# Peptides against a protein of PDB entry 8HF1, part 64

Target 1, 320 residues: chain A of PDB entry 8HF1
Amino acid sequence: NVMLYATKPTEVMVSFPHQEQVLTVTRLISAEIEKFYVSLDLMNIGVQPIRRSKSLQCLRDPSKKSFVKQLFNDFLYQMKEYGIYAASIAIISLIVEFDIKRRQAETLSVKLMHRTALTLCEKIRHLLVQKLQDMTYDDDDDNVNTEEVIMNFSTPKVQRFLMSLKVSFADKDPKDICCLVFVERRYTCKCIYGLLLNYIQSTPELRNVLTPQFMVGRNNISPDFESVLERKWQKSAIQQFRDGNANLMICSSVLEEGIDVQACNHVFILDPVKTFNMYVQSKGRARTTEAKFVLFTADKEREKTIQQIYQYRKAHNDIA

## One batch from the design tools (peptide; made by RFdiffusion4, then SolubleMPNN)

Design b2_p14_1_s4 (from b2_p14_1, 4 letters changed)
Fold by OpenDDE base, seed 2:
Structure b2_p14_1_s4 (fold): chain B 320 residues (1-320), chain A 14 residues (1-14)
Amino acid sequence: as target 1 above (320 residues)
Amino acid sequence: MPPLSYSPPELIPD
């Protein structure tokens, strides 16, 4: 079995304190989104023409409202899991998406729905930026992108992740780095990518060392809604990582979808490993002689995480 | 809150 000769990566765990960043601003934002959901449920978006069904039966498209709620729920998750700084980046992605949907709206009612969502995103962005500026004496937007602001407004998990990157890669040759970062959610890839760009730019030891890229898994639920642009971008991102023009790749479930990337020397699992397949596939990318497989866990979940890894190791050995 | 200090990675035993 050729698999038996693969050097097993060194499996390591980075613990972080379980602190919910319960700021007044996060509570306010959550409450504004909840109020928006109530208003959204009351909105009559009318009957939407089903383009794909040959049936002239206009159905109410609940998918348009559900998609709006999904984006805000993903934003709330990112704000909770990664912090206010990451949320300030995540909200921009919602703004872009809702502006696209607003422009593509075939009906005035759908256009108004996306406009209302966009207005809420702009309000949320303002609240987040104001909170980031509370630590900056200067009104300049560039001052919110410092290492200090990023670290202070990131969750303990993200702080430990960024520190682990800094310690692992400070002053290294970019060519010697092949790093994967796994996250659970599709939208988290872009959020963490934006955070890493700003962190790397603000960190002299990393500025010319790490070149991040991201990949999102294919939307298997709605492959038809994947824009041609998203597919082109994914292909370009993979190619840049293969060519060494990017040396850090942020991925979601991409490996489960059979997207092949080169053997890596570092694999970071930023979110909890929820499946055996995720464990095997992500660990299976750490194939160099000194490869590291790095898990992040809350201190409270440390023992449970270790036990889960032992179960996955056992299950993997029973199949091998 | 001040940012956390660095935490070294802990080896997960075999």
Scores: peptide ipSAE 0.422, ipTM 0.904, DockQ to the pose 0.771; fails the geometry check
Fold by OpenDDE base, seed 4:
Structure b2_p14_1_s4 (fold): chain B 320 residues (1-320), chain A 14 residues (1-14)
Amino acid sequence: as target 1 above (320 residues)
Amino acid sequence: MPPLSYSPPELIPD
């Protein structure tokens, strides 16, 4: 029971300014996705034979259209919450997923739907990459993966997160680091992982210090549709983190599934703490002496965040 | 936009 042995971590908050200015490219991408939704609603994909696997009935709307809209909505969320650089990584995951679904399509109409979604993702990727290149004055260096480009095209939240990692871990022994990064959404784990790989590689003080991994929760919708590869990857990522071959783990609500992770000295909460359970479970992983529990909040939401943490502390003390 | 400067984390009081 994680609650009984909770060494009280140092709880700290990092504030960031609210980004009011939406870039023209993000507005264009959003408008192209909305235009695609109108086209998608008009597509006749026919009645798909529901393969009577008992487990599929309950959770996902079997509409292959709903799944396409979900992936683009998750992309739009990542672009808004993490920025253009994170979006350039997130769109690659959509390209891979839609190409798999296009190849697995049992009907020409479904194949065409996934092909149209894929073509939109390729257009979005070009718009994002072009915008990242607009800051490179030198026409010859197509390398959009510099510390400067990552920082300039990340949201204030992500900028503060990356700076907090740099200050916390620069020139430290990798063995002394056990870091968790909590995010709300499953797809964000992979996006932030890709961003961190590029940031660590571009930051000399972190290259030999931080080795990131990511963990995605089991697909509650259908464990049968989790690719054998995804399950192998998750098991390998957990094992690497246990063995100390990885010292930073990006995860979502995975701790609710009883995945035992070692005691950590740093826990970063990149997204808002929405539930008492998430607060207790994530804080309960910061168990070492001098462990830090780091929250990120917009300046406008600072007071509300502090009050929410006080309510969670009170509720935790009333149960303990 | 130019990147933000470092801001030290604020302690959440007890």
Scores: peptide ipSAE 0.401, ipTM 0.897, DockQ to the pose 0.818
Fold by OpenDDE base, seed 5:
Structure b2_p14_1_s4 (fold): chain B 320 residues (1-320), chain A 14 residues (1-14)
Amino acid sequence: as target 1 above (320 residues)
Amino acid sequence: MPPLSYSPPELIPD
């Protein structure tokens, strides 16, 4: 039981200014998605016959429209919470998903819906990449992956997170690092993983120091959507982290499923701690001597975050 | 937007 470990990590807070990045490109992308939702609502996909062999998700959304809207809403969230650079990575995951769904489409109407969504994703990708290139003199896609571009097109939260990684791990022995990064959403794991790969590659002090991996919690809603490849990836990622072949692991709600990972010396909570269980489980992974538990908070939410941590500490001490 | 300067982590008091 992770609750019974007597080793209390040092709990620290990194504040960041609440700056709404009001970029013309983010407004344009949001407007294009809203325009797409209007068109999507007008699409007659027909009532697909409920086949007994249809996945639980086909039972929940026979039109498959809600799933399309969910993916774009998750993208809009990532663009808002993590910035344009993270959004340029996140959109690739939507492109892959909609291309798979387009190929798997049982009807021409569903195929057309996923094709239209895919076309919008390619337009969004182009708008994002073009905006990243505004800081580069060369039209080479590799030039958008510099530390400068990543930092300038990331939200204040992500900037403070990347700086905290650089300061914490610059020129350290990779063996001395066991880091967890917690995010709220499953899709954010892959997005932040891609961002970290590019940031580490562009940052000499981290390139041979940090080896990131990501894991996503089991999708209890639709085990059929977890490709055999995704399940193999998850098992491989966990094993690499256990074997020390990866020293930074990005997780969502994985600890709620009781995934046993080694004792870590750093735990970063990139998104707000919403539940007592998440607090206890994530904090309970910071079990080494001098372990750090790092929270990120907007300056405006600082006091609320402190009060929430005090309530969680009290509740934890009342159970221990 | 220009990148933020580094800010050291604040200890959450007991």
Scores: peptide ipSAE 0.418, ipTM 0.903, DockQ to the pose 0.795
Fold by OpenDDE base, seed 3:
Structure b2_p14_1_s4 (fold): chain B 320 residues (1-320), chain A 14 residues (1-14)
Amino acid sequence: as target 1 above (320 residues)
Amino acid sequence: MPPLSYSPPELIPD
């Protein structure tokens, strides 16, 4: 009996300085969102009809106000955790969502609420883009999508992540790359995807080497709220990654939901590993002989991160 | 702020 020693991936850690980039623009944006919440609470949008789903569980349609606040809170988190450049991409997704909700509004009051949210998003977009342009010395080059701008307006975590990608994959054969990038939140997948598209296009050594895709986990809510478009996108993204037409996949909790992806040679954990299940499922995808499992940690949390990984290793060996 | 320098990954010991 040749015990096929399952080749354990090499587990490595990248540290980054904990710097809260408190820029004047981020304070201004936060204050404008807080003022908007006060105005939103005063808006009379009427009683929302409870949509009965076909299943006898009345899924209380989350109040249309609560959904608006959730999107802006998710944006504020994105700006804090990934930086101003990532926020400039994230705000476009809010603009698209609020324009759809404005057009689908059943009442004038709900239409006005989504219009006010959209106007705030356009103001935020302008403030972010203006701040990205402050580093371009050439008045004529409106191109805020340079490697330099991306790096300078990203958090220390994102800077270390992008450098780790560049060093790991510069001038490699695309066929030899099978990379997963794990993030905590579903909306982060699309934001990091947009950031990576621009970074790869601005970095010659990664052009034609990395082809990213993203996959969003199913909402733990009803599959009825997943648009047919989102389900079609997920199936297409998974198929492109299986066919080798994409070699880098950004995902959240999707692999915990039993989506079967191929064995990977690189797994990056961009956000903190908060659960044993996340550790086992993500590490379990790094199955090639030279596979790397890369964690990102703040310098202040380094020792705590190492201790947590030892606890997860012990718990995994006790179940195996 | 200037971008951070590259930091090589540290091995997490067994």
Scores: peptide ipSAE 0.392, ipTM 0.893, DockQ to the pose 0.778; fails the geometry check

Design b2_p14_2_s1 (from b2_p14_2, 4 letters changed)
Fold by OpenDDE base, seed 4:
Structure b2_p14_2_s1 (fold): chain B 320 residues (1-320), chain A 14 residues (1-14)
Amino acid sequence: as target 1 above (320 residues)
Amino acid sequence: SPLSYTPPEVIPEP
């Protein structure tokens, strides 16, 4: 029972400036995706044979168009919430997914749909990488994975998150670190993992200190389509975190599935706490002495965030 | 511009 051993972690809030830096490149990418949606709606892919998977409930849209739109909407969310650098990593995951779907296509029309989506992702990748390179004054160093590039092309939220990691963990013993990072969306876990790998590798004070892993919950949409490889990888990532071979775990809704994760000394909530259950479950993992529970808020939403935390504290004390 | 690290604010106990 996670509730019974509530050592009260220190609840900490990190404020960040609300910068709607609407870069020209982000507007261009959004406009290209909207044009693609118009074209996608006009595509006749025919009636797909509904493979009656035994689990009646997750009506994967038989048109397969909804899934394509979902992936691009998740990409647009990541670009907005985490920035251009995170988007350059996120787009690679879309490229991989659409290439798999293109190869698995049972009809020429579905194959063409996934090919058109893939071509758009390649164009978006080029626009993002070009924009990351435009700040490197040195024409010779194609390395867009520097600490400076990561920081400059990340949102203020991500900048404050990375700074909080550096300040918290610089020159620490890796064995003394047990860190959870909670994100809202499944696809964000992999995107933030890729960003953290590059940031840690570019930050000398963290290279031998932080070993990140990520965990995505079971795919409720199609457990049958979760590759045996993805399930093996998730089990391996959890085991590495339990064994102390990884000391930072990025996760979304891990706690609803009864995944027993050890007591952590740091819990970062990178996205807004939307539910009381998420608050109690995530806070309930910060169980060590001097554990920190770190929230990120825009300056404009600071007061609202504080009031929401007070309501959750009150509700938690009324149940305890 | 060095991003000014704002130190984390402890959310006071009400």
Scores: peptide ipSAE 0.419, ipTM 0.853, DockQ to the pose 0.728
Fold by OpenDDE base, seed 1:
Structure b2_p14_2_s1 (fold): chain B 320 residues (1-320), chain A 14 residues (1-14)
Amino acid sequence: as target 1 above (320 residues)
Amino acid sequence: SPLSYTPPEVIPEP
């Protein structure tokens, strides 16, 4: 029962303006994805042979079209929640996934479907990169990874998160830092990891201070879906964080599986706390005497967030 | 405009 001696972390809220800056590029990308969905619905991919892969997911979408739509919907979510810079990283994950699926396609029709999806992803990537380059006088791809570009093309939430990291950790000893960053979605872990790598590299005050890692949850549906590579990555990332070779870990709801991550001095909740369990588990990682538990909220949701935290505190005290 | 860092607000005890 790890409950007894946890010093209550200081619960902190960072507000951000609710600005839905709908860039023209974001609207164009969304429209291209919607056009693709219409085309995808018209694609005759045939009845896929139910390969008895023990995975229930292969049984759920015999068309594999819903999975394609899910990946694009997940991308659209990231673009909306984190901004077009994060989207430029997120789209690469879709490109990789669709290229793998294209190569693994059992039928010409499925191969064509994944090829069409891949072609759209490359178009989206080009549109995003071009938009990032609008701020750079030089057409060099390396020039889009500056602190300025990252900040300007990130959502207010991500901007406040990055600023909070800079203010909290600038010129500190890496050994004094044990930071968790919680995100809602598994795919966001890798996206925010890539963003943080570029941000840290472009920020002198953080370059030798923060070493990020990421951890993706087990797919709750089947342990068989974890690629050997993903399991190796998770194990390595956790070990690096335990050994102090990494001092910032990006996690989704993975900590529900009882992965004992060390006592942290900072816990950032980048996405809204949706459940009491998420609150208790994430807060329960901030166990040092000076630990901070940092929430991000839109200004319009500030009061609602405070009330939700009070409810969670009450519920936590009632079970303690 | 330089994005002013909004200092974190401590969530008070009720």
Scores: peptide ipSAE 0.419, ipTM 0.854, DockQ to the pose 0.736
Fold by OpenDDE base, seed 3:
Structure b2_p14_2_s1 (fold): chain B 320 residues (1-320), chain A 14 residues (1-14)
Amino acid sequence: as target 1 above (320 residues)
Amino acid sequence: SPLSYTPPEVIPEP
């Protein structure tokens, strides 16, 4: 009996400097969102008609204001964790969502609330794009989607991630690549996907090498609110990755929910590993002979990250 | 500032 020694992936850590670059534009955007929250709390949107969904949970009046605040809080998180360039992509998703909600509004007060949120998103988008343009010396090149602009307006974590992709995959055969990128939040998947599309298009060594897709976890709160479009997109993205038409997949908790994805040769963990389950599920996808499991850590958290990985390795060996 | 790529550090087995 040749015990097939399950080839353990090589675990590697990429350190990045902890720089809280608090730009003036980031402070201005945060202050405009805080002013909007004060105005939103004063808005009378009236008693919402109870949509009789089959589940007797009356989505009471607080849910619509709470959802608006959640989207802006997720945007503020993405701007802080990934930088201004990622925020310029994230704000487009808020614009699309608030325009849909504005059109679907059953009352004038709810329509006005979503219109006010949309106007704020358009102002934020303008402030972000203007700041991205401040580095283009050529008045004529409106192209904010260069490798230089992406790198300069990304956090140190995202800069090290993009450099790690370039070093790992420059001029490789696309067929030899099966890469997963794990992020903590659902909304981050689409933001990092948009950033990667622009980065790959601006980087000649990656343009014909990497084809990204993204997959977002099911909303645990209500599978009924997943649009038919989102479910079709998830099925198509998984199928493209299985067929080899995509070779890089951005995932949140989706792989913990038992979606069968093929064995990968690279697994990148862009956000901190917070749970033993996340460690086992993500590492368990790196199954090829030369597989790499790549972690990102701030320099100040390096020792704590190593100790946490040793604890997870021990706990995994005690269960196996 | 030159973005000095720090090469990936292999996390040793303890």
Scores: peptide ipSAE 0.407, ipTM 0.847, DockQ to the pose 0.738
Fold by OpenDDE base, seed 5:
Structure b2_p14_2_s1 (fold): chain B 320 residues (1-320), chain A 14 residues (1-14)
Amino acid sequence: as target 1 above (320 residues)
Amino acid sequence: SPLSYTPPEVIPEP
């Protein structure tokens, strides 16, 4: 049981200023999504065929309007929490998801719904890419993947995270690095993975140092909707991390109980620690000598975060 | 402009 091992990582906090990114593009995107929700509510998709899922959990039928709204709400969250650059990556995941669902649609009405969602995603992608290109003189899509563009179009949280990675790992031996990055949401794993790939590629000090992977926790709600490709990716990613071919793993907070990963020397918690279990499970991976457990907090939430960590430490000591 | 680097703060023992 991970809780029984007295792992004493150094717990550190990285503060970031609360910046409401009041960008015209983010307001425009939000307004386009809200207009789409109004149109979506008016769509008659008819009675959906009840797929007899064997799982007692009401599989959120991916063909439902609620699922479409969930994906856009998750996108809006990522755009707010991680910034425009991360949003430009996140929107691609929506495009892929809606294209799959459009192809798998059993009815013309559902097919049309997913097509309309896809068209909106392409519009959003264009708006995001255009905004990233405002810093580049060249219309080349590769020019938007510079360290400068990534940093300028990332939220203060993501900027502090990337800087913390750069300072922590610049010019280190890849073998000396075993890093976990915890995020709250499944879709954030892919988004931050894509962001890190581009950031590492654009940062010479990290290019041959960090090899990222991501692990999507099994959502107990959708094992049937995990593509065979995603399951293969997860197995491969875990194996690469075990074999040392990857040294940074992005995980959702819902690590499947029983994914045994090696002892890590760095654990980054990019999103707020919302539960005691998340705290114990994530901290319990920082087991090497001189292991660091790094939290990110808004300056305004600093004291509240400290008090929450004290409560979690107390609760952990009461169980140990 | 991106934020300057800020060193991590050690969360003290209470």
Scores: peptide ipSAE 0.486, ipTM 0.924, DockQ to the pose 0.863; fails the geometry check

Design b2_p14_2_s2 (from b2_p14_2, 4 letters changed)
Fold by OpenDDE base, seed 3:
Structure b2_p14_2_s2 (fold): chain B 320 residues (1-320), chain A 14 residues (1-14)
Amino acid sequence: as target 1 above (320 residues)
Amino acid sequence: MPLEYSPPELIPEP
């Protein structure tokens, strides 16, 4: 019995400087969202019809206001963690969501609430696009999608990630690439996907080499909140990655139990590894010969990250 | 200005 020693992936770390990007535009956007929250708290949206039979006491469904605040809080997080270029893509997802909710509004007060949120998103989009255009001589919207603009308006973490992709995959055969990118949050998958599409299109060495796709993990809270469209899209994205029509997959959760994904040669962890389960499951996808497991860490968190990886390695060896 | 490229560092065995 030749014990096939499962080839352990090479674990590597990319450090980046901790820069708080304090741009005037980010302060303006944060202040406009805070003013909107004060206005939102004063809005009377009335009693919402509770479709679920839980007890009579929830007369005010704070869920609709809470959901609006959640989307803007997730946007503010993405702007801070990934930069203003990523934020310009993330705001489009909010515009689409609030327009859908405005059309589906059962009351005039709820319709007005979503309309006010949508108007704020359009204002934020204009402030972001105007700031991206400060580096371009021509007022054409297409000129903001250059490698230079993407790099200059991305956080140090995202800059090091994009450089690591370019060095790892420049002029390679697409068939020899099977890459996973892990992020912490569901909304980050769509944002980083849009950023990668524009970056790959602007980078000649990656054109026709990388074909990105994304997958959002199932919402553990209720399969009923996943739209039929989201489930169809997830199935299509997984199939494209299995068929080799996509060779880079962005995920917010470890590909759930029962999603068989091919052995990958590269696994990138863009956000901090917060749990042992995330470490084992993401590393367990890097199974090819010479597979790489790449972590991104702030310079100030480097030693803490190394110690955390040693603890996870020890815990994994104690179970094996 | 964009950052310079930083090569990945091997995480050693403890």
Scores: peptide ipSAE 0.426, ipTM 0.917, DockQ to the pose 0.844
Fold by OpenDDE base, seed 5:
Formats: sequence, structure tokens, C-alpha cells
Structure b2_p14_2_s2 (fold): chain B 320 residues (1-320), chain A 14 residues (1-14)
Amino acid sequence: as target 1 above (320 residues)
Amino acid sequence: MPLEYSPPELIPEP
């Protein structure tokens, strides 16, 4: 019996200080969203006709207002968890979504609702970009994408993540890198992807080293909202990562969906590991002899994180 | 100011 000593990846933890970025701009944005919710609740968009094909969507959101609130709540979460720079990228995804929904609106009332949401997103975008420009003397939008601006307007978690990437991969051969980055939320994949593109472009030591992609799992909530383009893009991104044309993949709960990706030498868990399955599956992708499994934790949650990892290790050893 | 680099800590075996 050749015990294939499945070389357990080296499990490491990066701590970050819990700093609430209490910026005036964040408070202004939150207040504008709350004012918009009051206005949204007063909007009479009528009873949406139950079309048989839309029955499940009409049952979940007969007013289409809950979906609008969900997107803004997801944006607020992202701004809090990843910072103002990440929020400036995230807001573009809301703009695109509300413009699509505005164009697809079957009624004038629904069209107006999405137009009002879009107008708020443009205001938020302006407030974010203006705040990023406060560090740059030049009015060029490209000057907000510097390493310094990205770092200063990112949360401590994102700062430690970017530094960990720089130290881990500076001036390495791109062929020697197979990196996974796990995040909790689907919308975070695209936001962190956009952030990494700009960070890699602004960081000479990484520009020719890291080629990021992102992968979003299937939308179990509404497969009808996944454009044919998004599904094609996901398949292409996975294939590029398999072919080695991309060496860093940002993913959410995709492993739980049975998407097979190659064995990686680095696995970064950017968000807290909430399930045993996520722990086992993400760790199980770090299969090379020198593989690293990197967790990010707030200093205040350090002990709790260690205890949770010990419980998961024990449970994993009892099954193996 | 951005944080300084912090090296990753090994999660010890229990």
C-alpha cells in the first residue's frame, strides 16, 4: 500500500487590523441609498402580470423592488468589506445591470424605477471617483488606478491580500504560478478581478507575472438573469485557466458546484471560511508539494479562526 | 497610510 501521502498544503494565516474606514463619502453614499429606498417604497409600479414563464420570479419579487434593494445592499457590503476603490469598480456593475433592466422594462413605471436607480448609481460613481482623485493632482481618470491610490482606498484585508500577492509572486515565472482566490459572494469575484487588473498593471513586478480571471458559479436564484454572454465568458475563463493562459482565478462557491480546476500551488481565502465543505474543497485544490493555503482574518477574530480551523482539521482527519 | 507587510503566520497543528 503506497500511502500516497497527499502532501497537505501549508496552512498559514494573515491577520489584519479591524479598521472601520469611517469616511464622510461612505456616510453620504449610505444616506443617498436610504433616501432612495424611501422613494422606491412610494413608487407605484403596479401588479406585474404573472406570465407563466416568469412565475418563479413574480413569486419572489412581484414588484421588482426587492432586487433593486438587493443590488444596493450588496454594493454597500462590498464598499464596507473591500473599500472605496473596490466600490468604484462595483458601482459600474450596478450601472450596467440597471441600464439593461431599464431597456428591458415592459412598463413605463418599471422603466422609471430603473432609471432612478441608474441616476443614483451615476451620482455614487461621481462621489467615489472624486474621492479617489483627492490624492491625485491630475484630472485624468487613469491616475486613480495607481498602486498608491488602490492601497490607500482599500480595506486592511485587501491591503494585506495585495501585499501577500506582491511578496509571493514578484518577478516569478508565470508558468510556476497556479493561484486560486476564494471569495464568498458572486459579485465580489468581478470586483476583485477589476481591482487586481488595475493593481497588476500599476505594479511592475506583477505586470508580466499574474494574469487574472474570475469565475462565477451558476445563479441558482435566477438562471434567467445569467446572460448567454456571461455563461460563455465563464466557460472561456475556466478554459484559459486550464490552458495556463491565466494563472490566477478568483472564484466563489464554484467548488461546491463541481467545477473541476487543476491542482494549484496557492489558495487564498479572502473571506471567512463559513462551512466545512468550503474548507475541504478549497484546501483540496492546493495539491502541489509546496502548496500554500492562506487564510485572511481580522486580529479580533484570530483565535476564533484558529479554533475553527482545528475543528475542520479534526473533522477532515476523521473522514480520511 | 497603507499597512506595512505582515508575514503569514503558520497555523500550528494542535
Scores: peptide ipSAE 0.440, ipTM 0.922, DockQ to the pose 0.848
Fold by OpenDDE base, seed 4:
Structure b2_p14_2_s2 (fold): chain B 320 residues (1-320), chain A 14 residues (1-14)
Amino acid sequence: as target 1 above (320 residues)
Amino acid sequence: MPLEYSPPELIPEP
């Protein structure tokens, strides 16, 4: 019954203006993905041999097309929610995945489908990088990873998050920091990790202070489809955080599976708290003295967020 | 231009 002795963290909220980034590049990318979906729907890839592997995933995408659409929809979500800088990192994960699927393709038609998706990802990457370079006088790919570029091409939510990290952790002892960052989606963990690596490296006050890691929950996929590499990496990431070799962990809904993470002094909720379980589990990690539980909300959703937290507090007090 | 820093607001007990 570990809930009864938890010091209640200080619950705080950071608001941000709702700015739809009306960038021509984001509209162009969305239109290219929509055109690709039309072409993908017309593509005949034949009946895939249903290997009678007991994994429920073979039931979700008999055509392997829905998985391709899912990855692009997750990319579009990340571009919208985190900005074009985060999207430039997210697209690399799609490139890697489609190249793996292209190499693993059992048929020429499936190989061609993944090749076409990969070609679109390379076009999107070029459009994103070109837009990041518009702030740089030099065509050097390394010049797009500055604090200024990261901040200008991030959404207001991500800007407020990065500023909150800088103010909270500038020039602190790394040993005094135990930070969790919660995000909604599995793919966001890796995207925000890459963004944080570049931001920390570009920010002198954080370079030797924050060591980020990320953790992705066990996919409800049979443990047979998790690459041995992904499972090893997850175990290593958790161990690094336990040993204090990493002091910031980016998580999705990982805490439901009983991953024992140490008591943290900071918990950031980057995405909306959609469930009571997410609220209780994430807040329940902020257990140190003076622990902070930080929410991010759009100004238009501020009152709704406050009322939702009051409902969750009430429900938590009625169960405790 | 990036936003300015905004301090976190306390969510009071109701």
Scores: peptide ipSAE 0.441, ipTM 0.922, DockQ to the pose 0.854
Fold by OpenDDE base, seed 2:
Order: C-alpha cells, then structure tokens, then sequence
Structure b2_p14_2_s2 (fold): chain B 320 residues (1-320), chain A 14 residues (1-14)
C-alpha cells in the first residue's frame, strides 16, 4: 500500500504564463479536421460483418468513426496543450495507427475511410514540418530537431518543463537519477517521449544523462493483437527502468492501476492533478531522501492549484 | 523567444 510510507517529498510548483499558441497553422489544421469530420459523417461505411460471437448491437460500428474522431481530437489536444513541435511528433502516431487500420480493414468502405484519414494526417504533417522549417535555413528534417526549434514551438508549460529538466539533471550521473513524468492522457506519453528524445539529443548537457522511456495505460477497449504488443512493450519499458537502463519514465494513469515502479527522487506532474488518487499515487513515488515533487501550473491557476494541493494534503493526513 | 527559466517555488505548508 503506497499510502503506508510517510514520504515527505519537497513539493514545489513551476508556474508558466497562460499563452495560447494562436498560430495560423494551428487554425488551418483545426479547420481541416473539422471539414474532415463533416466528410466522415457523410461516409457510408456500411454494416460491418457481425463476427458470430458478439451480439446483434455491433451492426453499425459507430466505434470505427468514433475511433477516428477520437484520435484527431487527441491530436488537437496535444497541439493545444504542448505546442506544434509536440504535434509534429503526435501526427506520426496517427499516421502509423491509420495505416495499420487501413491494412486491417475488412471492407472497402472502411479501407477508404482510413485512407482519407491518413491523407489528412500527411497534409497536417507537412503543414507542421513546414512551419518548423520556417526557423531553419536548411530544408533538412534533422535541422527541425534542435533545442531552439523545440523550445520556440512548444507551449510555455513544455518550455518550463524542459528547462526544469535541464537545470535539474545537467551533467549529473545518470545512476543518481530516477525520474517520473506524469501526464493525464495515455497518448501524451508517446508524444512527450518523442519530444524528450529529440530534446535530450539536441541538449549536450543531457545526452548521456537522461534515458527516457514511457508507459501507456492498458487499452481496455480491444484485447486484440495490438494490446499484446503494447503489453510486451510496457513490460520491457518497466524492466529497463528497473534495471537502470532508463532513468526517466513518462507515465499516465498506469501507476494508479497498481504498476509498481522503484522509489524515485524526482516526480514531475506535467498536467493538472485532477484527483486525490493521482496526487497520492504520484507523490507516493517520490520516496528517496530529498525527493522532489514538481507541479506545473498556469500563473492564472496558481492560487487554485495551491488550494487544491492543500486539500489533498489535508485529506492525505486524515487517512495516514 | 523562449521563456526564461523560472525556479520552482516551494508550495507553502499551511
């Protein structure tokens, strides 16, 4: 029981200015996705063949269109919350997913739907990469992965997060680092992982210091082959973190599901702490001597965040 | 321009 250990990590807060990245490219991308949703609603994907074992209710799989919309909504969230650089990483995950679903499509209409989604993702990728290249003189894709480009095209939250990592871990022994990064959404784990790989590679002070991994929560929706690969990958990532081959782990609600990770000296909460359970479980991982629990908050939400943490501290002390 | 570094603030004890 994580609650039994009276861990008193140093609880700190990093504030960031609330600045919406109102870029023309983000507006264009949002408008293209909205147009695509109108087109998607008009698509007749037909009646899906009922696999013999699941009940009559699966006649129209609104889940296939719903899944496509969910992925694009998740992408729009990432673009808004983390910036256009993070969005350029996130769109690759959508491309991979829609290409898999296109190849696995049981009907021509479903195949066409995923193909149309994929074509939109490629257009979005091009728009994002072109915008990242506007700061680089060279058309080389490798030049968009610099510390400067990452920082300039990240939200204030992500900028403060990356700076906090740099200041916390520059030129440290990688063996002395056990860091968790909590994010709200499972898809954000992959996005922030890709961003961190590029940031660490572009930051000399971190290249041989931080080795990131990520954990994605179990997908309760489909026990299909994808879930087996994800489970194998999760086990490998957790093992690498336990063995010290990775010293930074990006997590979502996975730790709430009872996945045990080692005691960490740093816990970063990149997204708002929305539940008492998230607070207790994440804070409960900061167990080493001098462990830090770092929250990120918008300046406008600073007081509300402090009051929320105060309530969670009180509630935690009342049950300890 | 990227933001400047902001040091973490201690969350006050009550």
Amino acid sequence: as target 1 above (320 residues)
Amino acid sequence: MPLEYSPPELIPEP
Scores: peptide ipSAE 0.445, ipTM 0.922, DockQ to the pose 0.814

